# Designs tried in a protein design run: peptides against a protein of PDB entry 2MBZ. Part 5

Target 1, 143 residues: chain A of PDB entry 2MBZ
Amino acid sequence: GINLTPEEKFEVFGDFDPDQYEEEVRERWGNTDAYRQSKEKTASYTKEDWQRIQDEADELTRRFVALMDAGEPADSEGAMDAAEDHRQGIARNHYDCGYEMHTCLGEMYVSDERFTRNIDAAKPGLAAYMRDAILANAVRHTP

## One batch from the design tools (peptide; made by RFdiffusion4, then SolubleMPNN)

Design b1_p8_6_s2 (from b1_p8_6, 5 letters changed)
Fold by OpenDDE base, seed 1:
Structure b1_p8_6_s2 (fold): chain B 143 residues (1-143), chain A 8 residues (1-8)
Amino acid sequence: as target 1 above (143 residues)
Amino acid sequence: RMSIALVF
């Protein structure tokens, strides 16, 4: 789990506690390299590390919302670049995330209602927009 | 906010 005090966890994650999903995550992904890599990397993370990760996620969310508000298609350079940054962020912070893995994550964002609701809290349709941008970005990088 | 749980 997250190696923070309850107060630190609240400061970083607010009302959302990712450790509440630990059992389900272990059941679904516990035998994967991604899970192993994530556990290994995050074991040493400080409050400042987790805050940085949340700040990066918030910034990315703002970028996607701005693109949607501007009417930019999900296969625009701007949207695909945001998707690429998302993929690289996962790779840097958690586990190796290739384009196939990224597209699988994108599909999960729209197929699991819990992910959809969480993402769409920022803007309705954001999960679908991200999925489409992720797919477009994967396509342009796998000619 | 995009949750850390979204990576799995």
Scores: peptide ipSAE 0.104, ipTM 0.801, DockQ to the pose 0.479
Fold by OpenDDE base, seed 5:
Structure b1_p8_6_s2 (fold): chain B 143 residues (1-143), chain A 8 residues (1-8)
Amino acid sequence: as target 1 above (143 residues)
Amino acid sequence: RMSIALVF
């Protein structure tokens, strides 16, 4: 899992312990390239690396919320750009994330209530908005 | 916030 002390984990992730999902993640995705790449890449991550990743996630969350509050459609250029940055962040930090993979992740955000609940903690409907933006971004990059 | 677990 994440090789941080309990204190470091709390500082970075708060009450959300990603290691609680390690078994399920392994069961669902353990045979995928994405899982392998993620484990290989993150094995060397420091506390600072994980904090950076969380900061990026927080920034993206704020960005999507701002778009929603402004009434921007999920297929707006702004929303699609945010989705693209999300995809690139996954690719940079975890595993190769093509547009199809990204779309699958977006669908999971709305189909798995645990993801939905966690994401929508920032704003109701955020998961669905992200999913829609992810789809729109994938479409514009897949002519 | 968005969790690292959201990548799987």
Scores: peptide ipSAE 0.102, ipTM 0.802, DockQ to the pose 0.484
Fold by OpenDDE base, seed 4:
Structure b1_p8_6_s2 (fold): chain B 143 residues (1-143), chain A 8 residues (1-8)
Amino acid sequence: as target 1 above (143 residues)
Amino acid sequence: RMSIALVF
């Protein structure tokens, strides 16, 4: 799992404990290359690494929320760029994330109510907005 | 915030 002390985990992740999803993630993805890559890559992560990843995630969330609040379409340049940064962040920190994989993740965000609830905690409809932006970004990069 | 658990 995540190589942090309980105190460090609380400092970095706060009330949202990722360990509560460990069994589900293993059950759903344990036999995939993505899971293997993620476990291998994150095994060496320090507290500072995890904090950076959380900061990036928080920034991306704020960016999508700002786009929604501004009324920018999910297929706007701004929304697609945010989706691209999301994809690249996954690729950099966790596993190889091509556009097909990314669209699958986006679809999961709206089809699995648990993901939807977690994402929409930041803003209602955020999961659907992200899914649409992810799809639009994938389309423009795979004509 | 976007949780690390959301990458899967």
Scores: peptide ipSAE 0.103, ipTM 0.799, DockQ to the pose 0.456
Fold by OpenDDE base, seed 3:
Structure b1_p8_6_s2 (fold): chain B 143 residues (1-143), chain A 8 residues (1-8)
Amino acid sequence: as target 1 above (143 residues)
Amino acid sequence: RMSIALVF
């Protein structure tokens, strides 16, 4: 799992315990390249690395929420750019994430209630908005 | 907030 003390884990992740899902993630994805790459990359991560990743996620969340509040459609340049940054963040921190993979992740965000609940904690409908932006961004990069 | 669990 994540190599942090219980205190550090609480400091970084708060009420969300990522280790709660470790067994399920391993069971579902343990034989994939994505899982392998993620384990290799994160093996050396420090508390500061995990905090940076959470900060990036929080910033992206705020960005999407701001777009939604402004009434920008999910296929706007702003929303698609945010989706692109999300894709690149996954690629940088976890595993290679092409546009096809990204659209699959976006669909999971709305089809798995646990993902939807966790994402929509920031704003109702955020998961659906992200999915739509992810799809639009993929489309514009695969003409 | 997002977490490592949200990338799988």
Scores: peptide ipSAE 0.102, ipTM 0.798, DockQ to the pose 0.457

Design b1_p8_6_s3 (from b1_p8_6, 6 letters changed)
Fold by OpenDDE base, seed 5:
Structure b1_p8_6_s3 (fold): chain B 143 residues (1-143), chain A 8 residues (1-8)
Amino acid sequence: as target 1 above (143 residues)
Amino acid sequence: RMSIALVI
């Protein structure tokens, strides 16, 4: 879990408070390996670790927005590479994230309004674009 | 800002 002070949490996450979802996440996913892995990994995270994670997320957001603004398809090499980096970032920081898991996350980004709203704050349609890129990336890595 | 991976 996140063991930062309220001030540190605000510095890193701003208006998004990840702790507001903790109970729901536990209820829905508390018996999964992903939940366990995330709790175990993040228990030792410092403010600097969380800031790095947020910086990585911001960078990926900028990359996807730039791709969309350029009119690049979600199944372009650039979009699929950004999706791959997203998958790898989840795997490093939170829990094992194979391509099947990643596609499930992508579907959640467009099916859960809370995710859609948070993602699309950067650019309308970003969640759908990410989902499509995630799916395309999974397909190209599946024999 | 957001930390999407914290919510699965």
Scores: peptide ipSAE 0.115, ipTM 0.786, DockQ to the pose 0.467
Fold by OpenDDE base, seed 1:
Structure b1_p8_6_s3 (fold): chain B 143 residues (1-143), chain A 8 residues (1-8)
Amino acid sequence: as target 1 above (143 residues)
Amino acid sequence: RMSIALVI
């Protein structure tokens, strides 16, 4: 799991503890390369690393919300660029994330109500918007 | 806030 003290975890993640999902994640994804890569990479992460990852996620969330508020379609260049940055962030921080993998993640965001609820806490419909942007971005990169 | 759990 995340090797931070309870206090450090609170400082970085607040009320959300990712380690609460450790068992389920292992059960569902433990035999995947993505899981292996993520565990290997994150094993060395410091508090500062986790804080950076959270800051990146927060920035991306704000970016998607701003696009939605502006009425930009999910297949706009702005939305697709945000989706690309999301994909690259996953690849940089966790595991190799190709466009097919990314579209699968996007679908999970709308099919698993827990993901949907957590994402839509920032703005209703954000998970669906992200999924659509992820799909559009994948399509433009796989002509 | 987008959680780290959203990537696995």
Scores: peptide ipSAE 0.113, ipTM 0.790, DockQ to the pose 0.492
Fold by OpenDDE base, seed 4:
Structure b1_p8_6_s3 (fold): chain B 143 residues (1-143), chain A 8 residues (1-8)
Amino acid sequence: as target 1 above (143 residues)
Amino acid sequence: RMSIALVI
């Protein structure tokens, strides 16, 4: 798990405490390579590392919301670039995330109501927009 | 806000 104190966890994650999902994540993904890689990589993360990751996530959320508010299609260059940055962020911080894996994550964001609800807290329809942008980005990078 | 739990 995340080796931060309760106070540090609150400072970094606030109401979005990942510990509330730990059991479900382990049950669903505990036997995957992605889960193993993430646990191995994050085991050494400091509070500053987790804060950086949250800052990146917040920035990405704001970026997607801004694209939606501007009326940019999910298959626009701007939206696909945001999806690419999302993919690369996962790869840097958690586990190897190819385009197929990323597409699977995008589908989960709209198929699992827990993910949909959490993502759409920022803006209604954000999960679907992200899924579409992720798919478009994967397609443009597939020969 | 995008939670770390949303990466898996």
Scores: peptide ipSAE 0.116, ipTM 0.787, DockQ to the pose 0.455
Fold by OpenDDE base, seed 3:
Structure b1_p8_6_s3 (fold): chain B 143 residues (1-143), chain A 8 residues (1-8)
Amino acid sequence: as target 1 above (143 residues)
Amino acid sequence: RMSIALVI
């Protein structure tokens, strides 16, 4: 689990409690390399590390929202670059994330309504836009 | 916002 005090967890994650999903995540993904890598990497994370990860996520969210508001297609260079940054962020912070893995994550964002609701809290349709950008980015890197 | 739960 996340090695923070209840106060620190609230400061970083606010009303979203990641611990409520710990058992489900273990049940679904506990036998995967991604889960193992994530546990190994995050075991040493400080409050500042978790805050940085949230800040990066917030920045990416703002970037995608700005692209949507500008009317940029999800397969635009701007949207694909944002998707690439998302992939690289996962790779740095959590686990190896190739293009195939990334497309699987993108599909999960639109197929699991809990993920969709969490993402679309920033803007309706954001999860679908991200999925499409993730797919486009993967395609351009796998000709 | 995104969380660790959204990347695993």
Scores: peptide ipSAE 0.111, ipTM 0.785, DockQ to the pose 0.427

Design b1_p8_6_s4 (from b1_p8_6, 4 letters changed)
Fold by OpenDDE base, seed 1:
Structure b1_p8_6_s4 (fold): chain B 143 residues (1-143), chain A 8 residues (1-8)
Amino acid sequence: as target 1 above (143 residues)
Amino acid sequence: RFSIALVF
């Protein structure tokens, strides 16, 4: 799990405890390179590292919400750029995330209700918008 | 808000 005290975990993640999903994540992805890379990278993460990751996620969420509020299509330059930044953020913090992997993640965001609910907490339909932006970004980078 | 749980 995440190497933080219960107090630190609460400060960073609030009411959401990512360690509640540790068993399922291990069962689904434990034999993948992505899982191994994530375990290796995050093993040394401090509270400040995790806070930075959450801040980056919050910023990205705000960007997508702003795009949606402005009526920008999910395949707009702005939305695709936000999707690209999301992909790069995963790569920096967790594991190598190519466009195929990113597209699979996007699809999971709309097919698994737990992800949908968590993402849409910021704005209804955000998961679907993000999935569409991820797909569009993947398409433009893999002609 | 995205969580580490959304990585997998």
Scores: peptide ipSAE 0.101, ipTM 0.797, DockQ to the pose 0.475
Fold by OpenDDE base, seed 5:
Structure b1_p8_6_s4 (fold): chain B 143 residues (1-143), chain A 8 residues (1-8)
Amino acid sequence: as target 1 above (143 residues)
Amino acid sequence: RFSIALVF
């Protein structure tokens, strides 16, 4: 789990408790390298580290929402760049995240309604937009 | 906001 006090967890994550998914994540992904890497990296994270990660996610959310509001297609340079930053953020903070892995994550965002609802809380259709941007970014980086 | 649950 996350090594924060209940108060610190609330300050960083608000009403969303990521630890509620720990068992399911272990059941689904516990035998993967990604899971191992994530557990190893995050074990040493401070409150400030988690806050930085959430700040990065919030900024990325705002970028995608702004792109959608501007009518930019998900395969625009701006949307693909945001998707790339998302991929790099995962790689930096959690586990090695190649383009194939990233596209799999994108598909999960639209196929698992729990992810969809969580993401679309910022803007309806955001999960689908992110998935499409992730796919487009992967394509442009795979000659 | 995004959650670490989005990683898996």
Scores: peptide ipSAE 0.097, ipTM 0.797, DockQ to the pose 0.474
Fold by OpenDDE base, seed 4:
Structure b1_p8_6_s4 (fold): chain B 143 residues (1-143), chain A 8 residues (1-8)
Amino acid sequence: as target 1 above (143 residues)
Amino acid sequence: RFSIALVF
């Protein structure tokens, strides 16, 4: 698991406790390379590392919400760039995330109600918007 | 907000 004290976990993650999903993640993805890579990378993470990851996630959420509020299409340059940053963030912090993997994640965001609910907590329809932006970004990067 | 739980 995450090598932080209970106090540190609360400071970094607040009310969103990632440990509540640990068993489900292991059941769904425990035999994948992505899971292995994530466990290997995060094993050395400090409180400061986890805080940075949360800050990046918060910033990306705000960025997508701002795009939606502005009425920018999900296949706009701004939305696709946000999707690319999302992909790169996953690749940097967790596991190799190519465009195919990213599109699969996007589809999961709209097909698994639990993910949809968690994402749309920031703004209704955010999961669908992200899925569309992720797909558009993948298409523009696939010759 | 997004969390590490959302990458799987």
Scores: peptide ipSAE 0.098, ipTM 0.795, DockQ to the pose 0.451
Fold by OpenDDE base, seed 3:
Structure b1_p8_6_s4 (fold): chain B 143 residues (1-143), chain A 8 residues (1-8)
Amino acid sequence: as target 1 above (143 residues)
Amino acid sequence: RFSIALVF
């Protein structure tokens, strides 16, 4: 799991306990390259690294919410750029994330109610908006 | 917010 003390984990992740999903993640993805890459990258992460990752996620959330509030379509340049930044963030911090992988993640955000609930805590419909932006970004980069 | 669990 994450190499932090219980106190540090609470400070970074709050009431969301990622350890509750560790066994399921291993069962579903343990034999994939993505899982291997993630374990290799995150093995050296400090509390500050995990906090940075959460800060990046919070910034992305605010950005998507602002786009939704402004009435920007999910296939607007602004929304697609936010989706691209999300993809690149995954690639830097966790594993190689191509456009096909990214679209699969986007679909999971709306098909797994646990993801939907956690994402939509910021704004109802955010998971669907992100999925649509991810798809649009993938399409524009796949002629 | 996102977490490590939201990457898989």
Scores: peptide ipSAE 0.096, ipTM 0.793, DockQ to the pose 0.455

Design b1_p8_7_s1 (from b1_p8_7, 5 letters changed)
Fold by OpenDDE base, seed 3:
Structure b1_p8_7_s1 (fold): chain B 143 residues (1-143), chain A 8 residues (1-8)
Amino acid sequence: as target 1 above (143 residues)
Amino acid sequence: MLPLWIPF
């Protein structure tokens, strides 16, 4: 799993324990290229690397919340650009993430109640808004 | 909260 001490894990992830999901992730995705790429990339990650990834996620969350609060549609340029940054973040930190893969992730955010609950902790309806922005971004890049 | 960085 994540190569951090229990103390470092708490500092980065707080009350969230990523080890609780390691077995399920391996069972569901362990034979995919995405899983392999992620394991290879993250094997060298330090506490500072994981903290940076969390900071990027928090920034993205704030951007989406701000867009929702401003009443911007999920298919606005601003929302689609935030979705694109999310896709690129996955590609940089974990695995090659094309638009098709990204739309699958967006659907997971609304179909798996664990993701929905955790995302919507920032703002009710955020998971659905992100899914819609991800889909819109994929559509505009697939003429 | 499950972090957004869980890509699976």
Scores: peptide ipSAE 0.092, ipTM 0.783, DockQ to the pose 0.385
Fold by OpenDDE base, seed 2:
Structure b1_p8_7_s1 (fold): chain B 143 residues (1-143), chain A 8 residues (1-8)
Amino acid sequence: as target 1 above (143 residues)
Amino acid sequence: MLPLWIPF
């Protein structure tokens, strides 16, 4: 799990408890390289590291919402760039995230209602918009 | 709410 005190977890994640999902994540993904890499990287993370990761996620959320509010299509340069930054953030903080992996994550955002509901809390349709931007970004980077 | 950074 995340090596933070309950107080530190609350400071970073508010009412969200990531430990609620630890068992499911382990059961579903525990035998993957992605899971191994994530566990290895996050084992050394401090409160400041987790806060940075949360801030990056919040910034990306605001960026996608702003693009949607501006009427930019999900395959716009701005939306694809935001998707690329999301992919690179995963690669930096958790595990090697190629474009195929990223598209799988995008599909999860619309197929798992827990993700959809939580993402769309920022703006209805955001999960679908992110998925489409992720796909478009993957396409433009394929040879 | 699940953060967007959750990788799994």
Scores: peptide ipSAE 0.084, ipTM 0.778, DockQ to the pose 0.362
Fold by OpenDDE base, seed 1:
Structure b1_p8_7_s1 (fold): chain B 143 residues (1-143), chain A 8 residues (1-8)
Amino acid sequence: as target 1 above (143 residues)
Amino acid sequence: MLPLWIPF
């Protein structure tokens, strides 16, 4: 779990409790290198680290919403760059995230209704837009 | 809301 007090968790994540997903995450991914890397990195994270990560996620969300509001296609340079920044954010904060892994995450965003619902809380269709941008970004970076 | 950075 995240090494924060309940108060600190609330300050960073509000009503979202990441601990309620810990068992499922362990069951699904506990034997992967990604899970191991994430556990190793996050073990030392402070409240300030988690707040920074949340701020980065919020900024990315705003960026994708702005692209959608502007009518930019998900395969635009702007959308693909946002997807790249998302991939790099995962790599920096959690685990090595190649383009294949990133596309798998994008597919999860539209196939797991829990992700879809939570992402689309910012804007309806955002999960699908992100998935498409992630895929486009992967394509442009793959031979 | 699940943060977009939730990696799993």
Scores: peptide ipSAE 0.090, ipTM 0.783, DockQ to the pose 0.373
Fold by OpenDDE base, seed 4:
Structure b1_p8_7_s1 (fold): chain B 143 residues (1-143), chain A 8 residues (1-8)
Amino acid sequence: as target 1 above (143 residues)
Amino acid sequence: MLPLWIPF
């Protein structure tokens, strides 16, 4: 799990506890390279590291919501750039995240109702918007 | 804001 005290976890993540998903993540992904990379990287993370990651997540959420509120299509340059930053954030902080992996994550956001519910808490339809932006970004970067 | 882009 995340190597923070309960107080530190609350300060960084509020009422959201990523550790509640640890068992399911291990069952679904425990034999993948992505899982191993993530466990290895995050094992050394400090509170400041997790705070930075949370800040990045919050910023990206705000960007996508702002794009939706502005009526920008998911295949706009702005939406695709936000999707690219999302991909790069995963790559830096967790595991190698190519465009194929990223599109798989986007599909999960709309196919797993728990992800959809959690994402759409910020704005209804955000999960679908992110999926579409992720796909568009992958397409424009296909060699 | 809650971490909405969980990478797993």
Scores: peptide ipSAE 0.086, ipTM 0.783, DockQ to the pose 0.429

Design b1_p8_7_s2 (from b1_p8_7, 6 letters changed)
Fold by OpenDDE base, seed 4:
Structure b1_p8_7_s2 (fold): chain B 143 residues (1-143), chain A 8 residues (1-8)
Amino acid sequence: as target 1 above (143 residues)
Amino acid sequence: MLPLWIPI
């Protein structure tokens, strides 16, 4: 799991506890390369590393919300660029995230109600908007 | 806010 004290976890993640999903993640993904890469990378992460990752997630969420509030379509350059930054963030911090993997994650955001609810806490419809932006970004990068 | 790229 995440090598932080309970207090550090609360400081970084607040009311969201990633450890509550550890068993399900292991059961569903434990035999994948992505799972292995993530475990290997994150094993050395400090509180400062996790805080940076959380800050990046918060900034990306704000960026998508701002795009939605501005009425920018999910296939706009702005939305696709935000999706690309999301993909690159996953690749940098967790595991190799190609465009196919990224589209699979986007589909999960709308097909698993737990993800949908958690994402849409920032803005209703955000999960669907992100999925559409992720797909559009993948399409423009797949000649 | 929540990490958006779970599963990790």
Scores: peptide ipSAE 0.120, ipTM 0.796, DockQ to the pose 0.488
Fold by OpenDDE base, seed 5:
Structure b1_p8_7_s2 (fold): chain B 143 residues (1-143), chain A 8 residues (1-8)
Amino acid sequence: as target 1 above (143 residues)
Amino acid sequence: MLPLWIPI
């Protein structure tokens, strides 16, 4: 799990407890390289590391919402750049995230209603918009 | 608030 006190977890994540999903994540993904890499990297993370990751996620959420509000297509440069930053953030903080992996994650955001509900809390349709931007970004980086 | 963007 996340090596923070309950108070530190609340300060960083608020009402969301990521550790509630640990068993399911292990069951679904425990045999993957991504799971291994994530566990190895995050084992040393401090409160400040988790806060930075949260801040990055919040910033990307705001960017996507702003793009949607502006009527920018999910395959716009702005949306694809936000998707690329998301991919790079995963790669930096958790595990090697190629475009294929990122596409799989994007599909999960719309197929697992728990992801959809949490993402769409910022704006209805955000998960679908992110999925589409992730796909577009993957396509533009495929020769 | 952390969206479930932590993939694993």
Scores: peptide ipSAE 0.117, ipTM 0.793, DockQ to the pose 0.500
Fold by OpenDDE base, seed 2:
Structure b1_p8_7_s2 (fold): chain B 143 residues (1-143), chain A 8 residues (1-8)
Amino acid sequence: as target 1 above (143 residues)
Amino acid sequence: MLPLWIPI
């Protein structure tokens, strides 16, 4: 699991505890390369590393919300650039994330209600907007 | 908020 004290976990994740999902994650994804890579990378992460990851996620959320509020379509350059930054963030922090993998994640955001609920807490329809931006970004980078 | 890329 995440090697933080309960106090550190609260500071970084608030009321959310990722370790509550450890067994389910292992059961669903434990045989994937993504899971292996993530476990290998995160094993050395400090509180500061996890805080940076959380800050990046929060910033990305704000960017997508701002794009939606501005009326930018999910296939706009701004939305696709935000999706690309999301993909690169995954690759940097967790596991190799190609465009196909990224589109699969986007589909999960709209098909798994837990993801949808957590994402849409920032703005209704955000998960669908992200999925569409992720797909558009993948298309433009896969000629 | 749940980190957007953590498989859960």
Scores: peptide ipSAE 0.114, ipTM 0.798, DockQ to the pose 0.334
Fold by OpenDDE base, seed 1:
Formats: C-alpha cells, sequence, structure tokens
Structure b1_p8_7_s2 (fold): chain B 143 residues (1-143), chain A 8 residues (1-8)
C-alpha cells in the first residue's frame, strides 16, 4: 500500500483512494514481476514523490486532451510521443513497461469501466484515444 | 483520476 497518512493521501489523490484496490491488484498481479517492482520502488516514496507522480499524470492528461481538441489523430506524432512519455513514466516510477505491457494497459483502459470512467472524467473518449495512441506508438517501435 | 499505472 501507499505509505501515507489519510490526510496526505487526500492531499495527493483527493477522493480517490488507491488502496481500495490493493486486494484486487494483489489477486490479479501479485505473482508478477511488475507487482514486485512496483512494491519495491514505492515502499520508499514520500508524499512529494506521489505528488510528483500525480503532477506527471495530470500533465499527460492535459497533453492528450489538447491533442484531441486540436483534432490530431491518435496516430499523430504528437499523440504517439505522449504515449511514449506515459510508458516511460510507468517504467521510471513503478515497473518495467515494454510496448506489449503498455498495449495491454491501453486495452484495460477501454475494457474496464472503472478505468474508462476515471479517464473520461477529463474528456469523453480520452481512454479510447489513449489506447489508440499507445497502440500506434507500440507499432512504430516494433521491428 | 485513477493512476494510469495501477495494475488493476
Amino acid sequence: as target 1 above (143 residues)
Amino acid sequence: MLPLWIPI
């Protein structure tokens, strides 16, 4: 779990509590390298670290929304670059995230209504746009 | 927003 006080969690995540999903995450992914890596990395994270991660996520969201508002296709250079930055952010903060893993995450964003709802809170259709950009980015980097 | 990195 996230080693923050309830007050710190609220300051960083607002009304969203990531720890409410801890059991489900453990049940689904607890035996994976990704889960192990994430647990090991995040064990030392401070409030400031989590805030930085949220700031990075917010910036990425703004970038994708701006691309959508500009009418840029999800396979545009700008959208694929945003997807690449997302992949690298996951790798830096949590676990090794190759293009296959990233594509699987993108599919989850549109197949799990909980993800879709939370992502599309910023803009309707954002989850689908991100999925498409993630896929396009993976394709351009696959031999 | 859900952290996009949570493996759910």
Scores: peptide ipSAE 0.117, ipTM 0.797, DockQ to the pose 0.333

